# Peptides against a protein of PDB entry 5D63, part 173

Target 1, 292 residues: chain A of PDB entry 5D63
Amino acid sequence: SLRRGIYHIENAGVPSAIDLKDGSSSDGTPIVGWQFTPDTINWHQLWLAEPIPNVADTFTLCNLFSGTYMDLYNGSSEAGTAVNGWQGTAFTTNPHQLWTIKKSSDGTSYKIQNYGSKTFVDLVNGDSSDGAKIAGWTGTWDEGNPHQKWYFNRMSVSSAEAQAAIARNPHIHGTYRGYILDGEYLVLPNATFTQIWKDSGLPGSKWREQIYDCDDFAIAMKAAVGKWGADSWKANGFAIFCGVMLGVNKAGDAAHAYNFTLTKDHADIVFFEPQNGGYLNDIGYDSYMAFY

## One batch from the design tools (peptide; made by RFdiffusion4, then SolubleMPNN)

Design b2_p24_5_s2 (from b2_p24_5, 15 letters changed)
Fold by OpenDDE base, seed 2:
Structure b2_p24_5_s2 (fold): chain B 292 residues (1-292), chain A 24 residues (1-24)
Amino acid sequence: as target 1 above (292 residues)
Amino acid sequence: SEFEKRLAEREKRLFEKFQKALEE
């Protein structure tokens, strides 16, 4: 079953993703096929899938940027019915905004069925052009039509996944205690993470003993990422991943505060030094505390 | 060092309190 999370949803047949046109929050904004760039944010193409309690394999899909929801226009079962962004809530009972998402017959891609109409999200004619129509269309779960098959590329991690990534890192102290602040985290590409760091003013900040040292840099980075998240996305129910660690060196006579993020595959952590913007696999300290 | 141990323990206590509040 599909896990709660943020997904980049890519067509199985052509290199197009499900895109909310212009990221607009207006009711009736078209959802269209659009090109994407791997390992980038793809702003208008991220969707938070929220599972509906007690309704098997059924979700709402909230556009991360606009905060609006995938909506089958008038819930019509007619082939070619528009799929749009529309105001809603995560746990709505409106069948126009409820989507049953299950594996297709190929076992890797998913199909997206409207709960009410039983039609499927379809990239019409498999059109790979920017702005191509996405519509509800008749179909069955076992069909192999790539127009209705979608890869759900997970762009977020759960707190449990983050915890697991930390646990397998060799630079964790035996006394380590981690504190989880949120449930689901959008994981940023390093380029975006670095840009936030640059825009924060930290590259020009002066180290000063105690008054503005390692912990201040690390917390300032955390705050900058938090602000970036709040300013960038209208959807709720997720956070932007940026951790803070306190570590001690092998000799046990020096400590440091630093940041960390997750690697591209979400399986490992990488340390980030907010004093110089460097990414390191070994920062020279073993973490005894983290919050993220 | 004893200093680092004390620091770690302090942080643990403070954030445990915070974590408890988050869970409520």
Scores: peptide ipSAE 0.008, ipTM 0.440, DockQ to the pose 0.175
Fold by OpenDDE base, seed 5:
Structure b2_p24_5_s2 (fold): chain B 292 residues (1-292), chain A 24 residues (1-24)
Amino acid sequence: as target 1 above (292 residues)
Amino acid sequence: SEFEKRLAEREKRLFEKFQKALEE
């Protein structure tokens, strides 16, 4: 079953993703097929899937950028019915905004069925052009039509998954305690993470004994990422991943504060030095405390 | 430094309290 999380949703037949046109928050904004760039954020193409309690395999889909929800216009079962962004809530009872998402017959892609109409999200004619129509269309769960099959690429991790990634890292002290601040985290590409670092002013910040040293740099980075998240996305219910660690060196006579994020595959962590913007697999310290 | 170590331990204690509050 599909887990709660943020997804980039790509068509199984052509290199197009489900895109909220212009990222607009206006009711009735078209959801369309659009090209995407791998390993980038793809701003208008991220969707928070929130599972509905006690309704099997059924979700709302909130556009991360606009904060609006995937909506089948008037809940119509007619083929060609528009799929739009529309105001809503994560746990709505409006069947126009409830989507049953299950694996297709190929076992790798998903189909997205409107809960009320029982029609499927369809990239009309498999059109790969930017702005191609996405609509509700008749179909069946076992049909192999790629117009109605979608790959759900997970762009976020749960706090539990982050915890597991940390636990696998060899640079964790035996006394380690981790403190979880949120439940679900968008994981940024390093390029975006670095850009936030640059925009924060930290590259030009002067190290000063005690008054602005390692902990200040690490916390400033965390704050910068938090602000970036708040300023960039209108959806709620998730955070941007950026951890802070306190570590001790092998000799046990020096401590350091630094950041960390997750690798592209979300399986491991990588350390980030906010004083120079470097990514390291070994920062020279073993972490005894983290919060993220 | 010894100061940094002491401060780090204080931060740890503070965040332990914070974590407990989040879990309640």
Scores: peptide ipSAE 0.014, ipTM 0.490, DockQ to the pose 0.161
Fold by OpenDDE base, seed 1:
Structure b2_p24_5_s2 (fold): chain B 292 residues (1-292), chain A 24 residues (1-24)
Amino acid sequence: as target 1 above (292 residues)
Amino acid sequence: SEFEKRLAEREKRLFEKFQKALEE
């Protein structure tokens, strides 16, 4: 079953993703096929899938950028019915905005069926051009039509997944205590993470004993990421991943505060030094405390 | 691993306590 999370949704047949045109929050904004760049944010192409309680395999899909929801126009079952962004809520009962998402027959891709109409999200004619129509279209769960098959690339992690990544890391102290602040986290590419760091002013900040030292840098970075998230996205119900750790060195005679994020595959953590913007697999400390 | 399991369980408990506190 598809988990709650943020997804980049890519067509199984052509290199196109489900895109909310111009990221507009206006009701009726077309959802279209559009090219994407791997390992980037792809701003208008991220969707928060929120599972509906007690309705099997059924979700709302909220565009992260606009805060609007995937909507089948008038809930029509006619082939070619427009799929648009429209205002809504995560747990709506409006069947125009409820989508049953399950594995296709190939076992890798998903199909997206409107709960009410029972039609499927379709990249019309498999058109790979930017702005290609995405519409509701007749179909079945078992057919192999790639126009209606989508890869859901997970761009976020749950708190549990983050916990697991930390647990796998060898640089965790025996006294470790972790504190989770949110439930779902968008994981940023390092380039974006670094840009936030640069924009925060931290590269120009000066280390000063006690008054502005390692903990201040680490917390400032986390605050900067938080603000970036708030300023960048209109959707709610998720955070931007940026952790803070306190660690002790192997000798046990020095401590440090630093940041961390997740690797691309979300399986591991990587440490980030906010004093110089460096990414490290080993920062020289074992974490005894983290919050993220 | 057993270590991972124990750590995950600890984290889960701490998270639950944290969430409870936020709801109060």
Scores: peptide ipSAE 0.005, ipTM 0.370, DockQ to the pose 0.052
Fold by OpenDDE base, seed 3:
Structure b2_p24_5_s2 (fold): chain B 292 residues (1-292), chain A 24 residues (1-24)
Amino acid sequence: as target 1 above (292 residues)
Amino acid sequence: SEFEKRLAEREKRLFEKFQKALEE
């Protein structure tokens, strides 16, 4: 079963993703096929899948950028019915915005079926051009039609997954205690993470004993990422991953505060030094406390 | 690419907004 999370949804047949046109929050904004760049944010192409309680394999899909929801126009079962962004809520009962998402017959891709109409999200004619029509279309779960098959590339992690990644890292102190602040986290590409760091002013900040030292840098980075998230996305129910750690060196005579994020595959953490913007597999400290 | 151009423009606007917020 598909887990709650943020997904980049890519067509199984052509290199196109499900895109909310211009990221607009207007009701009726077309959802279209559009090219994407791997390992980038893909702003208008991120969807928060929220599972509906007590309805098997059924979700709302909230566009992360616009805060609007994938909506089958009038819930029509007619082939070619427009799929648009529309205002809604995560746990709506509106069948126009409820999508049953299950594995296709190939065992890798998913199909997206409207709960009410039982039609499927279809990249019409498998058109790979930017702006290609996405519509509801007749189909079955077992058909091999790539126009209706989608890869769900998970772009977020749960708090549990983050916790597991931390637990696997060798630079954790025996006294470690982690504190989870949120439930689901969008994991940023390093390039974006770095840009937030740059724009925060931290690169020009002066280290000063106690009054603005390692903890201030680390907290400032965390705050900057949080603010970036608030300013960038209209959807709710997720955070942007940026952790803070307190660590002690091997000798036990020095401590440091620093940040960390997750690797591309979400399996490991990488340390981030907010005083110089460096990414490190070993920052020289073992963490005894983290919050993220 | 057109996509990257669009992303760059969006990111620029968002970071400008972010920077403004930090200055307040």
Scores: peptide ipSAE 0.010, ipTM 0.347, DockQ to the pose 0.020

Design b2_p24_5_s3 (from b2_p24_5, 16 letters changed)
Fold by OpenDDE base, seed 4:
Structure b2_p24_5_s3 (fold): chain B 292 residues (1-292), chain A 24 residues (1-24)
Amino acid sequence: as target 1 above (292 residues)
Amino acid sequence: SAFEQALEERERRLLEKIAKAEAE
């Protein structure tokens, strides 16, 4: 079954993603097909899938940017019914905003069925143009129509997944204690992570003994990422991944505070030095403490 | 809240560890 998380939802037939037009929070904002750039944020094209308790394979889909939800207009079962952004809640009982999401017949893509109407999210005519209509359309689970098949590219990790990534890293001290702050984390591309770092003013910050040293830099980076998240997204129920670590060197005579994020495949962590903006697989320290 | 309490504890531990380890 599909896990709770943030997804970039891409059509299986053409290079188009499910896009909330202009990221608008207005009720009735069209959801459309739109081009995307791999390994970027794709601001209006991120969706938080929240599983509905006790309803198998059924979710709400919250647009990360607007904070509104995918909504089948009037819950109509008529082919061509508009799919729009609309105000809602994560655990709504409104069938217009409930979507059953399961694997398609190809075993890799998903189909998105409205819970009430039993119609499917359809990229109308497989139109790859920006602004192409996405609508509810008749279909079946076993049909091979690529207009109704979607790849769910996971853009977030759970706290458990992050924990697992940390556990696999060779630069973790035997005394390591991790502290999880949130449940689900949007993982940023390094370019975005770096831009936040630049915008924070940290590149121009002066290292000063004790009063503004490694821990201050690391915490300032995390604070900057947190603020960026709050300022950038209207959806709730997730955080932006940015960890803080404390580590000790091999000799055991020096300690350091630094940041870390996850690799593109979310399987590993990469260390980030907030004093110079560098990414490293080995920062020269073994972590004995982290919070993220 | 439980979260706030946990966060405070985490922050406390962070500060203590940094101080103890003489972070550079």
Scores: peptide ipSAE 0.023, ipTM 0.498, DockQ to the pose 0.058
Fold by OpenDDE base, seed 1:
Structure b2_p24_5_s3 (fold): chain B 292 residues (1-292), chain A 24 residues (1-24)
Amino acid sequence: as target 1 above (292 residues)
Amino acid sequence: SAFEQALEERERRLLEKIAKAEAE
């Protein structure tokens, strides 16, 4: 049971990911196999899986960068039919853009079946080269062919998953109140998060009593991340994770505003100090309020 | 822990509110 979310989709046989060529929004843009770099954004290789209500295990796949959807050309059941990016909507009825995604026989990877044609997304010949053809191909759910098996690496978290991570953190005050702003969040690698921080101008911002202090820094960081998201991605229906917290120290005589993000495994939060760009497991405060 | 349970419950309520708002 695949959850709604943003995925990096990697072939089970070779180190190749499903890539929308050049991230182009043009109809008919080839979807191809392409190399990827672990722990990076992989811009053209992120897909928002939107579950179709009342249709079991069936999704649209929206390319995060282009805002276009994975599309089986003419919905043809012929082996070798091109899979392309094409304009669409999240809840389309077009079977060319509906994909049934379920676990393969190995219990770890997934197979991606076109809802209409019943053919499977196939990395043709298991070609690991950049630009390798991805096509619809005949197959069965129980077949072990790695050309049609894909790992779905989750790159986002739901608000529920974020809440769980916060709840597990020891630096949460007993009076904590959390406010959730969105439903699904792309979680950035720290390197990207830091780059946004650098580009925001915050590293050069001067702390000034009350008029530009901790809360201004924290909110400015969140605003910068929000703007980065809006400027970077054409898909809708998700946010970029960047939280704001208000905390009180152990002595109860000092308060602070700061940011937080999620760890790589999405199981925990890590605190981010927008005044210096530091990541900390313990920022010296217990949060009594957060919004994200 | 009791605290974690309470926290989860509060967050769950927020999620429900958001879901309702989005459905409207």
Scores: peptide ipSAE 0.006, ipTM 0.389, DockQ to the pose 0.048
Fold by OpenDDE base, seed 2:
Structure b2_p24_5_s3 (fold): chain B 292 residues (1-292), chain A 24 residues (1-24)
Amino acid sequence: as target 1 above (292 residues)
Amino acid sequence: SAFEQALEERERRLLEKIAKAEAE
């Protein structure tokens, strides 16, 4: 079954993603097919899938940027019914905004069925052009029509997945204690992570003994990422991944504070030095504490 | 495992907290 998380949703037939037009929060904003750039943020094309308790395989889909929800207009079962952004809530009972999401017959892509109408999210005519219509359309779960098949590329990790990535890293001290702050984390590309670092002013900050040293740099980076998240996205229920670690060297006579993020495949962590903006697989310390 | 269950429970509590905050 599909896990709770943030997804980039791509058509199985053409290189087009589900896009909320202009990222607008207005009710009735069209959801359309649009081109995307791999390994980038794709601002208007990220969706938080929230599972509905006690309703199998059924979700709301919240656009990260606008904070509005995927909505089948009037819940109509007519083919060609508009799919739009509309105000809502994560655990709504409105069937216009409830979507049953299950694997298609190919075992890799998903189909998205409206809970009420039983029609499917369809890239009309498989049109790969920007602004192509996405609509509710008649279909069945076993059909192979790529117009109604979607890849759900996970762009986030759960706290458990992050914890597992940390646990696999060889640079963790035996006394390690981790503190989880949130439940789901959007994982940023390094380029975006670095840009936030640059915009924070940290590259121009001066190291000063005790008063502004390693821990201040690391916390300032986390604060910058937090603010960036708050300023960038209207959806709730997720955080931006940026960890802080305290570590000790092998000799046990030096300590350091630093940041970390996840690798592209979400399987490992990479250390980030906020004093110089460097990414390292080995920062020279073993972490005895982290919060993220 | 008990550990996995504990993590899931924590996540659930966090989600409930978020939902409550949003409703307020």
Scores: peptide ipSAE 0.000, ipTM 0.341, DockQ to the pose 0.036
Fold by OpenDDE base, seed 5:
Structure b2_p24_5_s3 (fold): chain B 292 residues (1-292), chain A 24 residues (1-24)
Amino acid sequence: as target 1 above (292 residues)
Amino acid sequence: SAFEQALEERERRLLEKIAKAEAE
């Protein structure tokens, strides 16, 4: 079953993703096929899938940027019915905004079926052009039509997944205690993470004994990421991943505060030094405390 | 509430750990 999370949804037939046009929050904004750039944010193409309690394999899909939801226009079962962004809530009972998402017959891609109409999200004619129509269309679960098959590229991690990544890292002290602040985290590409760091003013910040030293840098970075998240996205129910760690060196006579994020495959963590913007697999400390 | 107590405990522990960080 599909896990709760943020997904980039890519067509199985052509290099096109499900895109909310212009990221507009207006009701009736077209959802269209659009090109994407791998390993980037793809702002208008991220969708938070929220599972509906007690309804098997059924979700709402909230556009991360606009905060609106994928909506089948009038819930019509007619082939070619528009799929749009529309105001809604994560746990709505409106069948126009409920989507059953299950594996296709190929075992890799998913199909997205409207709960009410039983039609499927379809990239019309498999058109790879920007702005191509996405519509509800007749189909079956076992049909191999690539117009209705979608790859769900997971862009987020749960708190449990983040915890597991930390647990696998060799630079964790035996006395480690982690504090989980949120439930689901958008994981940023390093380029975006670095840009937030640059924009925060930290590169120009002066180190001062105790009053503005390692802990201040690390917390300032986390605050900057938090603010960036709040300013960038209208959807709720997720956070931006940026951890803070406190660590001790091998000799046990020095301590440091630093940041960390997740690797691209979400399986490991990488350390980030907010005093110089560097990414390191080994920062020279073993973490005894983290919050993220 | 239990939630508030848990948050307070978390915050307390956080502050204690941060206080141990060196000026680096």
Scores: peptide ipSAE 0.021, ipTM 0.490, DockQ to the pose 0.059

Design b2_p24_5_s4 (from b2_p24_5, 18 letters changed)
Fold by OpenDDE base, seed 1:
Structure b2_p24_5_s4 (fold): chain B 292 residues (1-292), chain A 24 residues (1-24)
Amino acid sequence: as target 1 above (292 residues)
Amino acid sequence: SSFEAELERREQRLLEKFQQALAE
């Protein structure tokens, strides 16, 4: 079953993603097919899937940018019914905004069925052009029509997944204690993570003994990422991944505070040095504490 | 103990390690 998380939803037939047009929060904003750039934040194309308790495989889909929800207009079962952004809540009972999401017959892609109308989210005519209509359309779960098949590219991790990634890293001290601050984390591309670092002013910050040293740099980076998240997205119920670690070197005679994020495949962590903006697989310290 | 309390303790330990390193 599909896990709670943030997804980039890509058509199985053409290189088009489900896009909330202009990221507008206005009710009735069209959801359309749009091109995307791999390994970047596609701002209007990220969707938080929130599972509905006690309703199998059924979710709301909140646009991360606008904070509005995928909505089948008037819940109509007519083929060609518009799919739009509309105000809502994560656990709504409005069937216009409830979507059953299950694997298609190919076992890789998903189909997105409106809970009420039983029609499917359809990239009309498989049109790959920017602004192509996405609509509710008749279909069945076993059809091979790529217009109604979607890849769910997971852009976030749960706290448990992050914890697992940390646990398998070789640079963790035996006395390690981790503190989980949130439940779901958007994982940023390194380019975005670096840009936040640049915009924070940290590249120009002066290291000063104790008063502004490694821990201040690391905390400042985390604060910058947090602020970036708050300023960038209208949806709630997730955080931006940026961890802080305290570590000790192998000799045990030096300590350091630094950041970390997740690798592209979300399976491992990579260390980030906020004093110089570097990414390292080995920062020279073993972490005895982390919070993220 | 609270997260904040533990953080403070760990930071203190970190400080001690730095002081030790500087003394060498």
Scores: peptide ipSAE 0.019, ipTM 0.476, DockQ to the pose 0.140
Fold by OpenDDE base, seed 4:
Structure b2_p24_5_s4 (fold): chain B 292 residues (1-292), chain A 24 residues (1-24)
Amino acid sequence: as target 1 above (292 residues)
Amino acid sequence: SSFEAELERREQRLLEKFQQALAE
């Protein structure tokens, strides 16, 4: 079954993603097909899938940018019914905003069925142009129509997945204690992570003994990422991944504070030095504490 | 709302975790 998380949803037939037009929070804003750039944020094209308790394979889809939800207009079962952004809640009972998401017959892509109407989210005519219509359309679970098949590219990790990634890293001290601050984390591309670092002013910050040293840099970076998240997205129920670690060197005579994020495949962590903006697989310390 | 209730439950779980850590 599809896990709770943030997804970039891409058509199986053409290189088009499900896009909330202009990222607008207005009720009735069209959801359309739009081009995307791999390994970037794709601002208007991220959707938080929240599973509905006790309703198998059924979710709400919240647009991260607007904070509005995918909505089948009037819940109509007619082919060509508009799919729009609309105000809602994560655990709504409104069938216009409930979507059953299951694997298609190809075993890789998903189909998105409206819970009430039983119609499917359809990229009309498989149109790859920006602004192409997305609508509810008749279909079946077993047919191979690529207009109704979607890849769900996971852009987030759960706290458990992050914990597992840390546990696999060889630079963890035997006394390690991790403290999880949130439940689901949007994982940023390094380019975005670096840009936040630059915009924070940290590149120009002066190291000063004790008064502004490694821990201050690391915490400032985490604060900057947190603020960036708050300022960038209207949806709730997720955080932006940016960890802080305290580590000790092999000799046990030096300590350091630094950041870390997840690799592109979300399987591992990579260390980030907030004093110079560097990414490292080995920062020279073994972590005895992390919070993220 | 049910959404807010879920957030509160999550926060409570986190608080319990932190309290446990502080007690150790």
Scores: peptide ipSAE 0.007, ipTM 0.321, DockQ to the pose 0.028
Fold by OpenDDE base, seed 2:
Structure b2_p24_5_s4 (fold): chain B 292 residues (1-292), chain A 24 residues (1-24)
Amino acid sequence: as target 1 above (292 residues)
Amino acid sequence: SSFEAELERREQRLLEKFQQALAE
């Protein structure tokens, strides 16, 4: 079963992702196939999958950038029916915006079936060009047609997954207490995380005893990430991952405040020093408190 | 908020335990 989360949805046959054209919030904006760059933020190609309670394997798909939803035009079962962005809500009853998502016959990719029409999201003719048509098309769950098979690359973590990653880290103090602020987190590539850090002004900030020291740097970084999230995305129901930790050294005679994020595979955390922009597997402290 | 209150309590306890100032 597909988990709630943010996904980059990639065609199984060609290197194209499901893209909301120009990231536009206008009703009727075409959803198209488009090239993507691995390990980067693909701005118009991120989708929040929200499971519908009591309806098996059925979701709405909200575009993170536009805040609009994947919509089968008029719910038509005709092959070639447009799939567009359209205003909606996460728990809508509109079958035009309800998608049953289950594993394909190959056991790795998914098929996306419209709940009402029973047609499938199809990259028409497997066209790999930018702007290629994505449409509702007749099909079956057991067909091997790659035009209707999609990989769901998870770009987010739940609070539970983040908590588990922290718990596995060897640099956590026995007295550790974590405070979870949100339920689902978009995990940024380090390059994006670093760019936010640069744009925040922190690289030029001067360390000053007590008045602007390690805790101020760490909090400022988290605030910068929060603002970046609010300014960048129109969808709701998720946060951008950026944690703050307080730690103590092994000798127990020094404390520090710093940030952390998740590794690419989401299985571990990596520490971030906001005073110099460095990423470290060992920052020299064991965390006794975190909020994220 | 309940979060802020708990954070304050926890912070105070930890500060007392470690008796340290935050490093550079």
Scores: peptide ipSAE 0.011, ipTM 0.464, DockQ to the pose 0.062
Fold by OpenDDE base, seed 3:
Structure b2_p24_5_s4 (fold): chain B 292 residues (1-292), chain A 24 residues (1-24)
Amino acid sequence: as target 1 above (292 residues)
Amino acid sequence: SSFEAELERREQRLLEKFQQALAE
């Protein structure tokens, strides 16, 4: 079954993603097909899927940017019924905002069925143009119609997945202790991560013994990412991934504080040096402590 | 004490332990 997480939802037939138009929080804002750029944030096209307890394969879909939810207008079963953003809650009982999401017949893509109407989210006519209509439409689970098939590109990791990625890294000290701060993390592209770093003022900050050294840089970076998250997204229930590590060198005579994030495939970590903005697979230290 | 101070103390303790271990 689909796991709780943040997804970029892409049509299986054409290069179009499910987009909340203009990222507006207004009730009734159209959800439309829109082009996207791989390995970027795609601001209006990220959806937090929250599984409904005791209802198999059923979720709410919260737009990360607007904080509103995917909503079938009036819950109508009529083909062509608008799908919009609408205010809601993660664990609503409103069937207009409940979506059963299961694998399609191809075993890779998903279909999104409204819980109440039993109609499916449909990119009308497979239109690849920006602003193309997305609507509820009649269908079946076994149909191969690409208009109703969607790839769920996972953009986040659970704390457990992050923990596993850390555990696989060879630059972890035997005394390592990790502290998990959140449950689900949006993983940023390096370009975005770097931009946050630049905007934080850290590139202009000067290393000063004790008063502003490696730990200050690393914590400042995490704080900057946290603030960026708070300022950028209206949805709740997730964090932005940015870890802090303390490490010791092989000789055991030097320590360092640094950041880390996850690789694109979310399987590994990559180290980030907040003093120079560099990404490294080996930062020269083995971590004995992390929090993220 | 601050969080930073606690981290520094821990770091120092670990460094001392490692240095001692290397000397033995």
Scores: peptide ipSAE 0.019, ipTM 0.495, DockQ to the pose 0.127

